# Peptides against a protein of PDB entry 5HDT, part 148

Target 1, 163 residues: chain A of PDB entry 5HDT
Amino acid sequence: MVVKTFMDMDQDSEEEKELYLNLALHLASDFFLKHPDKDVRLLVACCLADIFRIYAPEAPYTSPDKLKDIFMFITRQLKGLEDTKSPQFNRYFYLLENIAWVKSYNICFELEDSNEIFTQLYRTLFSVINNGHNQKVHMHMVDLMSSIICEGDTVSQELLDTV
Target 2, 163 residues: chain A of PDB entry 5HDT as posed
Amino acid sequence: MVVKTFMDMDQDSEEEKELYLNLALHLASDFFLKHPDKDVRLLVACCLADIFRIYAPEAPHTSPDKLKDIFMFITRQLKGLEDTKSPQFNRYFYLLENIAWVKSYNICFELEDSNEIFTQLYRTLFSVINNGHNQKVHMHMVDLMSSIICEGDTVSQELLDTV

## One batch from the design tools (peptide; made by RFdiffusion4, then SolubleMPNN)

Design b2_p27_8_s1 (from b2_p27_8, 13 letters changed)
Fold by OpenDDE base, seed 4:
Parts: structure tokens; C-alpha cells; sequence
Structure b2_p27_8_s1 (fold): chain B 163 residues (1-163), chain A 27 residues (1-27)
């Protein structure tokens, strides 16, 4: 129910955004972020991505620490993009497409640990990029990385070294 | 398997437009 609810919700549904705010906040709890089931974590990541889409350009998560945890969590899930033949690949694709189009990671520019987050993101993406990915996957990965570089006021040397 | 909806171009444009406006206000 949770997955379907967020996937079907659009940005213009203000009443629904208010209604599901508490649920959105709960999805960022340790219970979900540290869930032992890999498939559950992927679904949680997709839901979180949808939440960022729905609440864009802002996010319902106001705690910098929580935002960091969320984006580090999402970054970890992106490792699943490596296996293009996985039954769950379509969900990983959805996650990638979503965060790339929404530019969700741009929220991280306001975080003290933004450089750490971006570095981990780039390392993860570079680790999973392979020739088995179709053009769309490659485009989304490039778009995601390029957007952060282009829109960032400052790029750390560490990040530059990673790219 | 859950059929995942694709993000529409219109939705993308809307998001980007709003973010651009917010960024401009902060300048």
C-alpha cells in the first residue's frame, strides 16, 4: 500500500502530501533504513525517492542528520544497478530515473556533509556503471552526476578526484 | 512485479522551475 500510494501521488496533491507526511517521516526511521531485507530496503528507497519528488523542491525531512542518513541509504541501494539481469532491476532503474530527474541530491548542498554524500554517490555510480547498461541508464547516471557538478557552488578536491 | 510509473517530462519541468525560483530568491 505504501509503495503504491507514493508512486501514484503527484506534486500538485497538497492535501495528500499533508495526509501522508507522517508516513513519509516514518519511512526515514531506522526501522526502514536498517531493515534486514534487501528487497524491503529497495522499496523503501523508491518510496523515499517518490517523497522527494512529491515534496520538491523541498523535503519533509528537516534534520540534517536524517537527510544525510537518507541519501547515504539511497546511495547504498544504487549498488543494485550493477546486475542488469536482476528481477529487481526495474525498481533500481526507477530509483535512478527518479533521483536523476528530480535532482533530489541537490538538497544535500545545504548539508555540512554534502561532500561526503556526493563522493559516496559518485564512487557508487562508477562502481556499478558497465557496458551492460542500456543507454537510458547511462544517461541518467551521467545526468545525475553532471547536475551536481554544474549546480554546486563549490566542489571539493576530494570530489574532483573521485570524478 | 510492480509496474512502476515513469516520471513525466511535465512533472520534471515543474520541479526544475520551482527549484530555479527558489534558488533565485536565495540570491
Amino acid sequence: as target 1 above (163 residues)
Amino acid sequence: TIKLPEISEEERKKILKERAKEAQKKR
Scores: peptide ipSAE 0.207, ipTM 0.771, DockQ to the pose 0.039
Fold by OpenDDE base, seed 5:
Structure b2_p27_8_s1 (fold): chain B 163 residues (1-163), chain A 27 residues (1-27)
Amino acid sequence: as target 1 above (163 residues)
Amino acid sequence: TIKLPEISEEERKKILKERAKEAQKKR
């Protein structure tokens, strides 16, 4: 029910954004980010992606440490893209499509640990990308990675080695 | 059921300030 609400929300409704601010903040808690159920974590990741979409270009999270935790968390969920036959693949696709289109990771440029986040993202994507993915999945992966490189002022050597 | 916490007024003000910045970027 909560997931559906965020999915249908648009960026132009300031009143709705204010209404669900508490929920957005709560979804970034350790309770959800460290939830033992893999499917729950995936749902949380999708919700977080929706939150970034709704509040773009700014995130409703004011703590740099929290933002880092969120993006490292989302990155870990992207590992699920490897199994194209999974019943949850549609949600992994949604997650990928969303963060690629919104360019959610670009918020990380404001973080001191941006290089770590981007490196982990690239390593994850390259680890799961395979010929079993359709063209759309490949496009989203490439879009996600290339946008970060193109919009970044500086790229670490470690990140370059990963690419 | 998960009980949602209330945010502090200071945190709320900080978020609202960031939203104002967001609105400026969209213009």
Scores: peptide ipSAE 0.024, ipTM 0.542, DockQ to the pose 0.032
Fold by OpenDDE base, seed 1:
Structure b2_p27_8_s1 (fold): chain B 163 residues (1-163), chain A 27 residues (1-27)
Amino acid sequence: as target 1 above (163 residues)
Amino acid sequence: TIKLPEISEEERKKILKERAKEAQKKR
């Protein structure tokens, strides 16, 4: 129910955004981010991506630490892109497409630990990319990485070494 | 369809700060 609600919500309804603000905050709780079920964590990641889409260009989260936790969490889920034959691949694709299109990670530029987040993202993407991925997947990965490099004024040496 | 922000990074930062304040008030 929650997943479908966010997927169907558009960016133009301020009333609905206000109504579901508390729900968005609850989805970022440790209860969901540390859920023992891998499939549940993937669904949570997709919902979080939808939240960033709906609330763009801003986000309902106020804590830098919480934002860091969320994006590190999303990054960990992207490891699932490696297996293109998985029944859950379509959801991993949705996650990638969403965050690439929305440029969700751009929020991280305001975080003190942005370089850590971006480094982990790049390492993850390079570790999972393979010849089994179709052209669209490759394009989204490139778009995501290029956007961060182009918009970042200062990048850590560690991130540069990863690229 | 997804609508991308058409604002500068400086404007984005201002929006994010304002949104953060609003979110805190609604808790």
Scores: peptide ipSAE 0.021, ipTM 0.514, DockQ to the pose 0.052; fails the geometry check
Fold by OpenDDE base, seed 3:
Structure b2_p27_8_s1 (fold): chain B 163 residues (1-163), chain A 27 residues (1-27)
Amino acid sequence: as target 1 above (163 residues)
Amino acid sequence: TIKLPEISEEERKKILKERAKEAQKKR
């Protein structure tokens, strides 16, 4: 129900965004972010990615700590891109494609711990990227990383060392 | 199909910069 709702939601429908604001907030709760089932966590990550798409350029989450938790959570899910033959790979691809196209991580620039988030993202992507990935996956990964470097006002030395 | 944000990237950057400045002032 939740997945279908957010996937079908229009970005320019302010009324719908307001209606489902509480649901978006609940998806960011520890209940979902720390769910024991890996497939559930992936589904949650996809929903969160859709939320960022729908609410762009803003996010419905007012707490900087919560935003950090969410993006660190999404980053952890990207580890699943390593196995291209996994039954869940298509959903991992969806997650990657979404956050790359929307440039969802750009919201993190306002966070105090943005450098930590970006560093962890880069480390994760480089840990999973391999020659077995098709061109589309490679392009999305490159687009995601390049956007942060090119559009960021400040890039820490730590992040540069990670690249 | 992924829908893109309605605002330009430049507009997004302006918004984020202002929010970042406000956050720094609260320190």
Scores: peptide ipSAE 0.019, ipTM 0.499, DockQ to the pose 0.040

Design b2_p27_8_s2 (from b2_p27_8, 13 letters changed)
Fold by OpenDDE base, seed 2:
Parts: C-alpha cells; structure tokens; sequence
Structure b2_p27_8_s2 (fold): chain B 163 residues (1-163), chain A 27 residues (1-27)
C-alpha cells in the first residue's frame, strides 16, 4: 500500500506531501534500510526514490547523515541490476529510471561525503553494467553518471579512475 | 510523474538561499 501510494503521487498536491511527510521520514529509518529481506529493501529503495521525486526540488530529509545513509542504501540496491533475468529486475529498472530522471543524487552535492557517495555509485554501476542490458538501461546509467559529472564542480581522482 | 524539471546545482543553491531568508523573516 505504501509503495503504491508514493508511486502514484505527484508533485502538485501540497496537502498530500504534508500528510505523508511523517511516513516518508519513517521509511528512511534503520528498520527499513537494514531490513533483512532483500525484496523489501528494494521496495523501500523504490519508495525512497519516489519520495525524492515527489518532494523535488527539496527533500524531506534534512539530516546530512540520513541523506548519506539513504543514497548509500539506494546504491547498494542497484547491484541487483546485474541479473537481467531476475524476477525483480523490472523493479530495479524502475529504481534506475527514477533516479536518473529525477537526478536525485544531485542532492548529494550538498553533503560533505558527496565524493564517497558518487564514487560508490559509479563503482556499482560499472560493476553491474553488461551487454545483456537493453539500450534503455544503458541510457539511464549514462544519463545518471553524466548528470553528476556535469553538475559537479570538482571530480576526485578516484572518481575519474572509476569512470 | 514528475512535474518539475530536474533542478540544477545552481538553482538548488538559489532555492536554499531563499528558504533561509524566509526562515529568518519568520523568526
């Protein structure tokens, strides 16, 4: 129910955004981010991605530490893109498409640990990218990485080495 | 669907600045 609610929500309803603010905050708790079930974590990641989409240009998460945790968490979920035959691949695709389209990772530029986040993201993407992915997956990956590079004032050597 | 386009870094900075100013006025 919660996942579907956020998937269907748009940015136009201020009342709804306010109503579900507490839910959005709760979804970023350790209970969900460290949930033992992999499929649950994927659903949580998708929901978090939707939250960033809905609340753009601002995020309901104000804590830098929490934002870092969230994006590191999302990054870890992207590892699931490697297996194109997985029953959950479509949901991984949704996650990728969402974060690429919304450019949600660009919020991380405001974080002290942005370099770590981007480095891990790039490492993850390059680790999972393969010839089995269709063109759309490749495009989203490229869009995501290119957007971050273009918006970034400085790119660490480590990140450059990863690319 | 997303209604607002992706926000650039520069635009985000401007928004944050304005929000900070507004918060100060409400004090």
Amino acid sequence: as target 1 above (163 residues)
Amino acid sequence: TIKLPPISKEERKKILLERAKEAEKKR
Scores: peptide ipSAE 0.025, ipTM 0.510, DockQ to the pose 0.043
Fold by OpenDDE base, seed 1:
Structure b2_p27_8_s2 (fold): chain B 163 residues (1-163), chain A 27 residues (1-27)
Amino acid sequence: as target 1 above (163 residues)
Amino acid sequence: TIKLPPISKEERKKILLERAKEAEKKR
């Protein structure tokens, strides 16, 4: 139910965004980020991606620590892109498409631990990317990585070593 | 394949402009 609500929500509806603000905050709680079921965690990641899409260019999360937790969480879910035959692959694709299109990770440039977040993202993407992925998956991965490199003013040596 | 719901051109433009401004400030 919650997943459907955010997926169908229009970005230009300020009234709806305000109505679901508390729900958006609740979905980023440790209860959901540390949920024992991997399918639930994937659904949560998709919801979080939609929240960033809906509230772009801003985010309803004001805590830098919370934002870090969210993006580290989303990054961990992207590992599921490796299994293209999984029944849940379409949801992983949706997650990738969303965060690439919205450029959700770009909000992390304002975080003190941005280099850590980007390093983990790049390591994850390079660990799962392969020639078996279709052109669209490759495109989204390239778009995501290129955007961060182009907009980054300070890149750690660790990130450079990863690229 | 699951696709993102359509977003208005005006809202897309707003998002892109804000991101561009952020990128320019960091140059």
Scores: peptide ipSAE 0.024, ipTM 0.566, DockQ to the pose 0.043
Fold by OpenDDE base, seed 5:
Structure b2_p27_8_s2 (fold): chain B 163 residues (1-163), chain A 27 residues (1-27)
Amino acid sequence: as target 1 above (163 residues)
Amino acid sequence: TIKLPPISKEERKKILLERAKEAEKKR
């Protein structure tokens, strides 16, 4: 039984971390973000949400432009929440639950275009919310919006007008 | 409903591996 040394364990850990990073970067590429299939884009959004969950409170993406693209992409996918009877609704629910629980959008506070991102998020959520949604969906939507308002030191007038 | 459990290192690995497989199938 070869006892793995601390160094060997660290090396294995670094290799795994590299694998995780490569996956994260690959999923954020234009190939996936601009994929022509709507179901593929939803799957990609769920994967990206899982990546944020794993790396929380940090993110493997260092580029502000890339982060903006990702969150604008995720926001666009949330439009699918409007149809509660869709075969893919469970995945949309998973996406919403994940980003609300992890507070993934709070990473955007460090971005210069945070106001644009939050405005689009709020507009999207208010456009899809309906009486057909169960209490859990409503709760996650409220939690997501409230977390952003509470953590933000200042809220733009445009964002306030959206709420 | 997919309930989100607490995240462990082992769970992180499992999630990423599963997502990698799913992503490759869609490519």
Scores: peptide ipSAE 0.029, ipTM 0.645, DockQ to the pose 0.035
Fold by OpenDDE base, seed 4:
Structure b2_p27_8_s2 (fold): chain B 163 residues (1-163), chain A 27 residues (1-27)
Amino acid sequence: as target 1 above (163 residues)
Amino acid sequence: TIKLPPISKEERKKILLERAKEAEKKR
């Protein structure tokens, strides 16, 4: 229910955005981010991705620490892209496609720990890339990484070494 | 269906940089 709600929500629907603001905030709680079930965490990640899509270019999360936790969480979920034969691969693909199109990670430029977040993202993406991925997956990965580089005025040496 | 962000990457960059600058001044 929750997943479908955010998936179908329009970016221009201000009334709906206001209605589900509290739900969006609760989805970022430790209860969900640290949920023991991997499939639940994936669903949470997809919901969070949709929230960023809906509220772009803003985010309902005002705490820098919370934003960092969310993006580190999403990054960890992207590891699931490695197994192309997984029954959940389509949802991992959705997550990747969403964050690539929305450029959700670009919100992290407002964070002091942006370099850490981007570095972990790049390391994760490069670790999961394999010959089983089709052209679309590769394209989204490239789009995601290139957008961050293009919008960043300065790139840390550590990030450059990761690429 | 995923919709594109309401603003371009260039516009977003401008906003983010302005916010970062303002935040730094307040610290």
Scores: peptide ipSAE 0.114, ipTM 0.645, DockQ to the pose 0.039; fails the geometry check

Design b2_p27_8_s3 (from b2_p27_8, 14 letters changed)
Fold by OpenDDE base, seed 3:
Structure b2_p27_8_s3 (fold): chain B 163 residues (1-163), chain A 27 residues (1-27)
Amino acid sequence: as target 1 above (163 residues)
Amino acid sequence: TIKLPKVSKEERKEILRNRAKEAQKKR
């Protein structure tokens, strides 16, 4: 139910966005972010990605700490892109495609720990990227990384060392 | 289908920059 709701929601549906604001906030709770089931966590990540799409350019989460937790959580889920033959690969692809197109991670530039988040993202992407991925996957990964570099006012040395 | 962001790249950057400045003032 939750997944379908956010996937079908339009960015311009202000009334719907207000209605489901509380649900969006609950999806970022420790109950979901630390759920023991890996497939549930992936589903949560996809929902969170959709939330960022719907509420762009801003997020409904007001706490910087919560935003950090969410993006670190999403980053951890991207490790699942490594196995292209996994039954869940299509959902991992959806996650990647979404965050790349929306440029969701750009919200992190307002966070004190942005460098940590971006560094972890780059490390994760480079750890899973391989020649077995199709061109679309590669393109989305490159788009995601390039967007951060291009839109950032400054790039830390730590991030450069990660690349 | 992924919808495009409501604001341009430049506008988003400006919003984030302003937020960062405001956060810094509260320290």
Scores: peptide ipSAE 0.100, ipTM 0.675, DockQ to the pose 0.040
Fold by OpenDDE base, seed 5:
Structure b2_p27_8_s3 (fold): chain B 163 residues (1-163), chain A 27 residues (1-27)
Amino acid sequence: as target 1 above (163 residues)
Amino acid sequence: TIKLPKVSKEERKEILRNRAKEAQKKR
């Protein structure tokens, strides 16, 4: 129910955004980020991606540490893109499409640990990308990485070495 | 709150509208 609610919500729904703010904050808790069930973690990641979409260009999370935790969490979920035959692949695709389209990771430029986050993201994407992915998946991966490079005036040597 | 850089609220709304239109055409 919660997943569907966020998925269908748009940025003009100010009343709804306010109503679900507490839920958005709660979804970023350790309870969900460290949930033992992999499918639950994927659902949480999709919800978090939707939250960034809905609240763009402003995220409801004010703590840099929390934002880091969230993006590191989302990055870990992207490992699931490796298996194109997984029953959950469509949801992984949704996650990728969303974060690429919204440019959610670009908020990390305001974080001191941005280099760590982007490095982990790039390493993850390059580790899972394969010829079994269709053109759309490849496009979203490229869009995601390119948007970060284009947004930043400079990138660290470590990140450049990863690319 | 933390803001996404170089993207206005209006621009984000337009992107969402366009996506919605495209999704409807595929249904």
Scores: peptide ipSAE 0.030, ipTM 0.593, DockQ to the pose 0.112
Fold by OpenDDE base, seed 4:
Structure b2_p27_8_s3 (fold): chain B 163 residues (1-163), chain A 27 residues (1-27)
Amino acid sequence: as target 1 above (163 residues)
Amino acid sequence: TIKLPKVSKEERKEILRNRAKEAQKKR
């Protein structure tokens, strides 16, 4: 139910955004972010990506620490892109496509630990990129990384070393 | 069915994010 609700929600529906605000906040709890089941974590990541899409350019999460936890969590889920034959690959693809189009990670520029988040993202993406990925996957990965570089005023040496 | 964001809407949101960033720099 929760997954379908956020997937179908329109960015322009202010009433629905207000209605599900509490649910959005609960999805970022440790209960979900540290859930032992990897398939559940993937679904949570997709929901979080949809939340960022719906509330863009803002986010319902006001705590910098919570935002950091969320993006580090999403980054960890992207490791699942490595296995193109996985039954869950289509959901990993959805996650990637969503965050690339929405440019969700650009919210992280407001965070003190933005460099850490971006470094982990780039390391993860380069770790999972392989020749088994189709052109669309590669395009989304490039779009995601390029959007961050283009918006950033400064790039840390650590981030440069990662690329 | 998975509904992906519309490119036009995302472009609009990006403009708003950039404006917000510029406004913060002026403060």
Scores: peptide ipSAE 0.049, ipTM 0.640, DockQ to the pose 0.078
Fold by OpenDDE base, seed 1:
Structure b2_p27_8_s3 (fold): chain B 163 residues (1-163), chain A 27 residues (1-27)
Amino acid sequence: as target 1 above (163 residues)
Amino acid sequence: TIKLPKVSKEERKEILRNRAKEAQKKR
């Protein structure tokens, strides 16, 4: 129910955005980020991606530490893109498409540990990319990586070595 | 399926920068 609510919500739904703000904050709690069920964690990641979409260009999360936790969490979920035959692949695709389209990782540019976040993202993407992915998946991966390189004023040497 | 942000990339970057500065002051 909650997953579908955020998935169907529009950026112009101001009253709904205000109504579900507390729920959005709750979804980023350690309870959900460290949930033992892998499928639940994927659903949480999709919800978080939708929250960044809905509240764009703002975000309901103001703590740099919380934002770091969220994006490190989302990055870990992207490992599921490797298996194109998985029953959950469509949700992994949704996650990738969303974060690439919204450019949600741009929030990380002003974080103290931005280089760590981007390095982990690039390592993850390069580890899962394969010839079994269709053109759309490749396009989203390239778009996501290119956006970070082009918009980042300073990038760590480690990230440059990864690219 | 999903909509783009309402502001340009440049405008969003400025908004995010301002928010980050405000968050640091509250620590």
Scores: peptide ipSAE 0.059, ipTM 0.596, DockQ to the pose 0.043

Design b2_p27_8_s4 (from b2_p27_8, 13 letters changed)
Fold by OpenDDE base, seed 2:
Structure b2_p27_8_s4 (fold): chain B 163 residues (1-163), chain A 27 residues (1-27)
Amino acid sequence: as target 1 above (163 residues)
Amino acid sequence: TIELPEISEEERKEILKERAKEAQEKR
């Protein structure tokens, strides 16, 4: 399904939106989010990130539970940034670059569990960030964290303790 | 309401093409 959706070009805008919506719903299923293969999960995360990018400025999901699941899932994938020598590092980089540029996590401000999501994100980033990362990786990490801090109305004590 | 930066149609097409290419490479 995913492959077909991405390969279908030059479709009616409404049809495309419907296809993307269906794709978004499908990729957010437990089947994909809990896939046993780490590389598959990373690919799913990248696809989800692209969906957010494509749907911008609109949110592709309306369910708070689904949004939480997705961003917690994406956050877990970012742990892979720790290994700069991994064959999948470029895809991890893409994921980071995407979410940093799109500011996709900003959607989480509308969620009641935003503090939990941001806390986990910051903990994850701080756990993997090191001097071995190139400047671009550092830049995206900083941009991502700074954007959330600057655009957030409130920051939990837990998040402050993490920073 | 939180809104994300809108991308151009060209960028959208590029994303789709890249994903399509990736899918083909895995075949």
Scores: peptide ipSAE 0.323, ipTM 0.853, DockQ to the pose 0.055
Fold by OpenDDE base, seed 5:
Structure b2_p27_8_s4 (fold): chain B 163 residues (1-163), chain A 27 residues (1-27)
Amino acid sequence: as target 1 above (163 residues)
Amino acid sequence: TIELPEISEEERKEILKERAKEAQEKR
């Protein structure tokens, strides 16, 4: 399904956006978020990250529950950053770079469960961050965490304890 | 409502093109 949508790019801008919207919604389905293949899940995460980027400043997802599922899903994929020698590391790096640059997690401030999402993100990042990562990886991790701290009007004690 | 940073239309098109290429490679 994803392949067909991306191949039909020679359409009117509005028609393209509609097609991409349908694709975006499909990628956020349980079928993809719970896919048994780790590499497929990583690719899905990268696609979801790109969706947030291309639809900025708005997001095509309006359901709070779906947004929570998406960001919890993306957070789980970031665990793959721990192995710098993995053949998929470049894709993990892309995911990190993208979400850091776009500040996509900032959308989560609109969610009731934002604290849970941010806490899990920080725990994940601190679990994988190490001196073996290059300066760019460290920079993106810091940028991602700093952006969330700076945009938050209130930070929970649990989050503070995690940092 | 918190909004994400905007990207240029050119950048948007580039992202879509790259994803299209990736999709083709998986076929």
Scores: peptide ipSAE 0.191, ipTM 0.764, DockQ to the pose 0.058; fails the geometry check
Fold by OpenDDE base, seed 3:
Structure b2_p27_8_s4 (fold): chain B 163 residues (1-163), chain A 27 residues (1-27)
Amino acid sequence: as target 1 above (163 residues)
Amino acid sequence: TIELPEISEEERKEILKERAKEAQEKR
């Protein structure tokens, strides 16, 4: 129900954004971010990605700590891209495609711990990227990383060392 | 069935106020 609701929402519908604000906040709770089931966490990550798409260029989350937790959470889910034969790979692909297209991580530039988030993202992507991935996956990964480098006002040396 | 956590009405109001403020600052 939650997934269908967010996927069907128009980005320009302010009324819908307000209506589902509470749901968006609920999805960012520790209950979901720390859910013991891996498939549930992946689903939550996809929903969060959709939320960022809908609310772009802003986020419905006002707490910097919460935003950090969310993006660190999403980054951890991207590890699932490693196994291209997994039954859940299509959902991991959806997650990657969404955050790459929306440039969701660009919101992190406003966070004090942006460098930590980007570094962890790059490390994760480089850890899972392999020649078994098709061209689309590679392109999304490159797009995601390039967007951060090109649009970022401040790129730390630590991030550069990670690349 | 996943039980959704409760969000306080106060937190909701704070978010709406902050958004309104940001919208005004962009003008």
Scores: peptide ipSAE 0.017, ipTM 0.456, DockQ to the pose 0.027
Fold by OpenDDE base, seed 4:
Structure b2_p27_8_s4 (fold): chain B 163 residues (1-163), chain A 27 residues (1-27)
Amino acid sequence: as target 1 above (163 residues)
Amino acid sequence: TIELPEISEEERKEILKERAKEAQEKR
């Protein structure tokens, strides 16, 4: 399904938006979010990130539960940033760059479980940060975390303890 | 309500192009 959707680029902008909305709904299913292959999960995460970028400032998802699942899923994929020598590192970099630039996680402020999501994100980022990362990786990580801190009105004690 | 930044049409097209290329490679 993903392959078919992205190959149909010659469609009108409105038709494309409709296709990607359908894709967004399908990619958020348990089938993809719980896929056993880590490379597939990474690709799914990148596609989800692109969907958020394309539909910004609008959110393509209306269900708070699905949004939570998606961002927790994306957060788990960021663990792959730890190994800078991995063949998939460039795709992990793309994921990081995307979510940092788009500020996708800022949508989570509207969720009841925002603190949980941000806490897991920060823990994950600090877990994978190492001296092997280049300056651009560090920059995106800082941008991502700073954007959330600056936009948030309140920060939980748990989140503060994570930093 | 917090709004995400809007992307340009050029950027949107670029994203779609890259994904299309990737999809073709996986086919």
Scores: peptide ipSAE 0.096, ipTM 0.716, DockQ to the pose 0.059

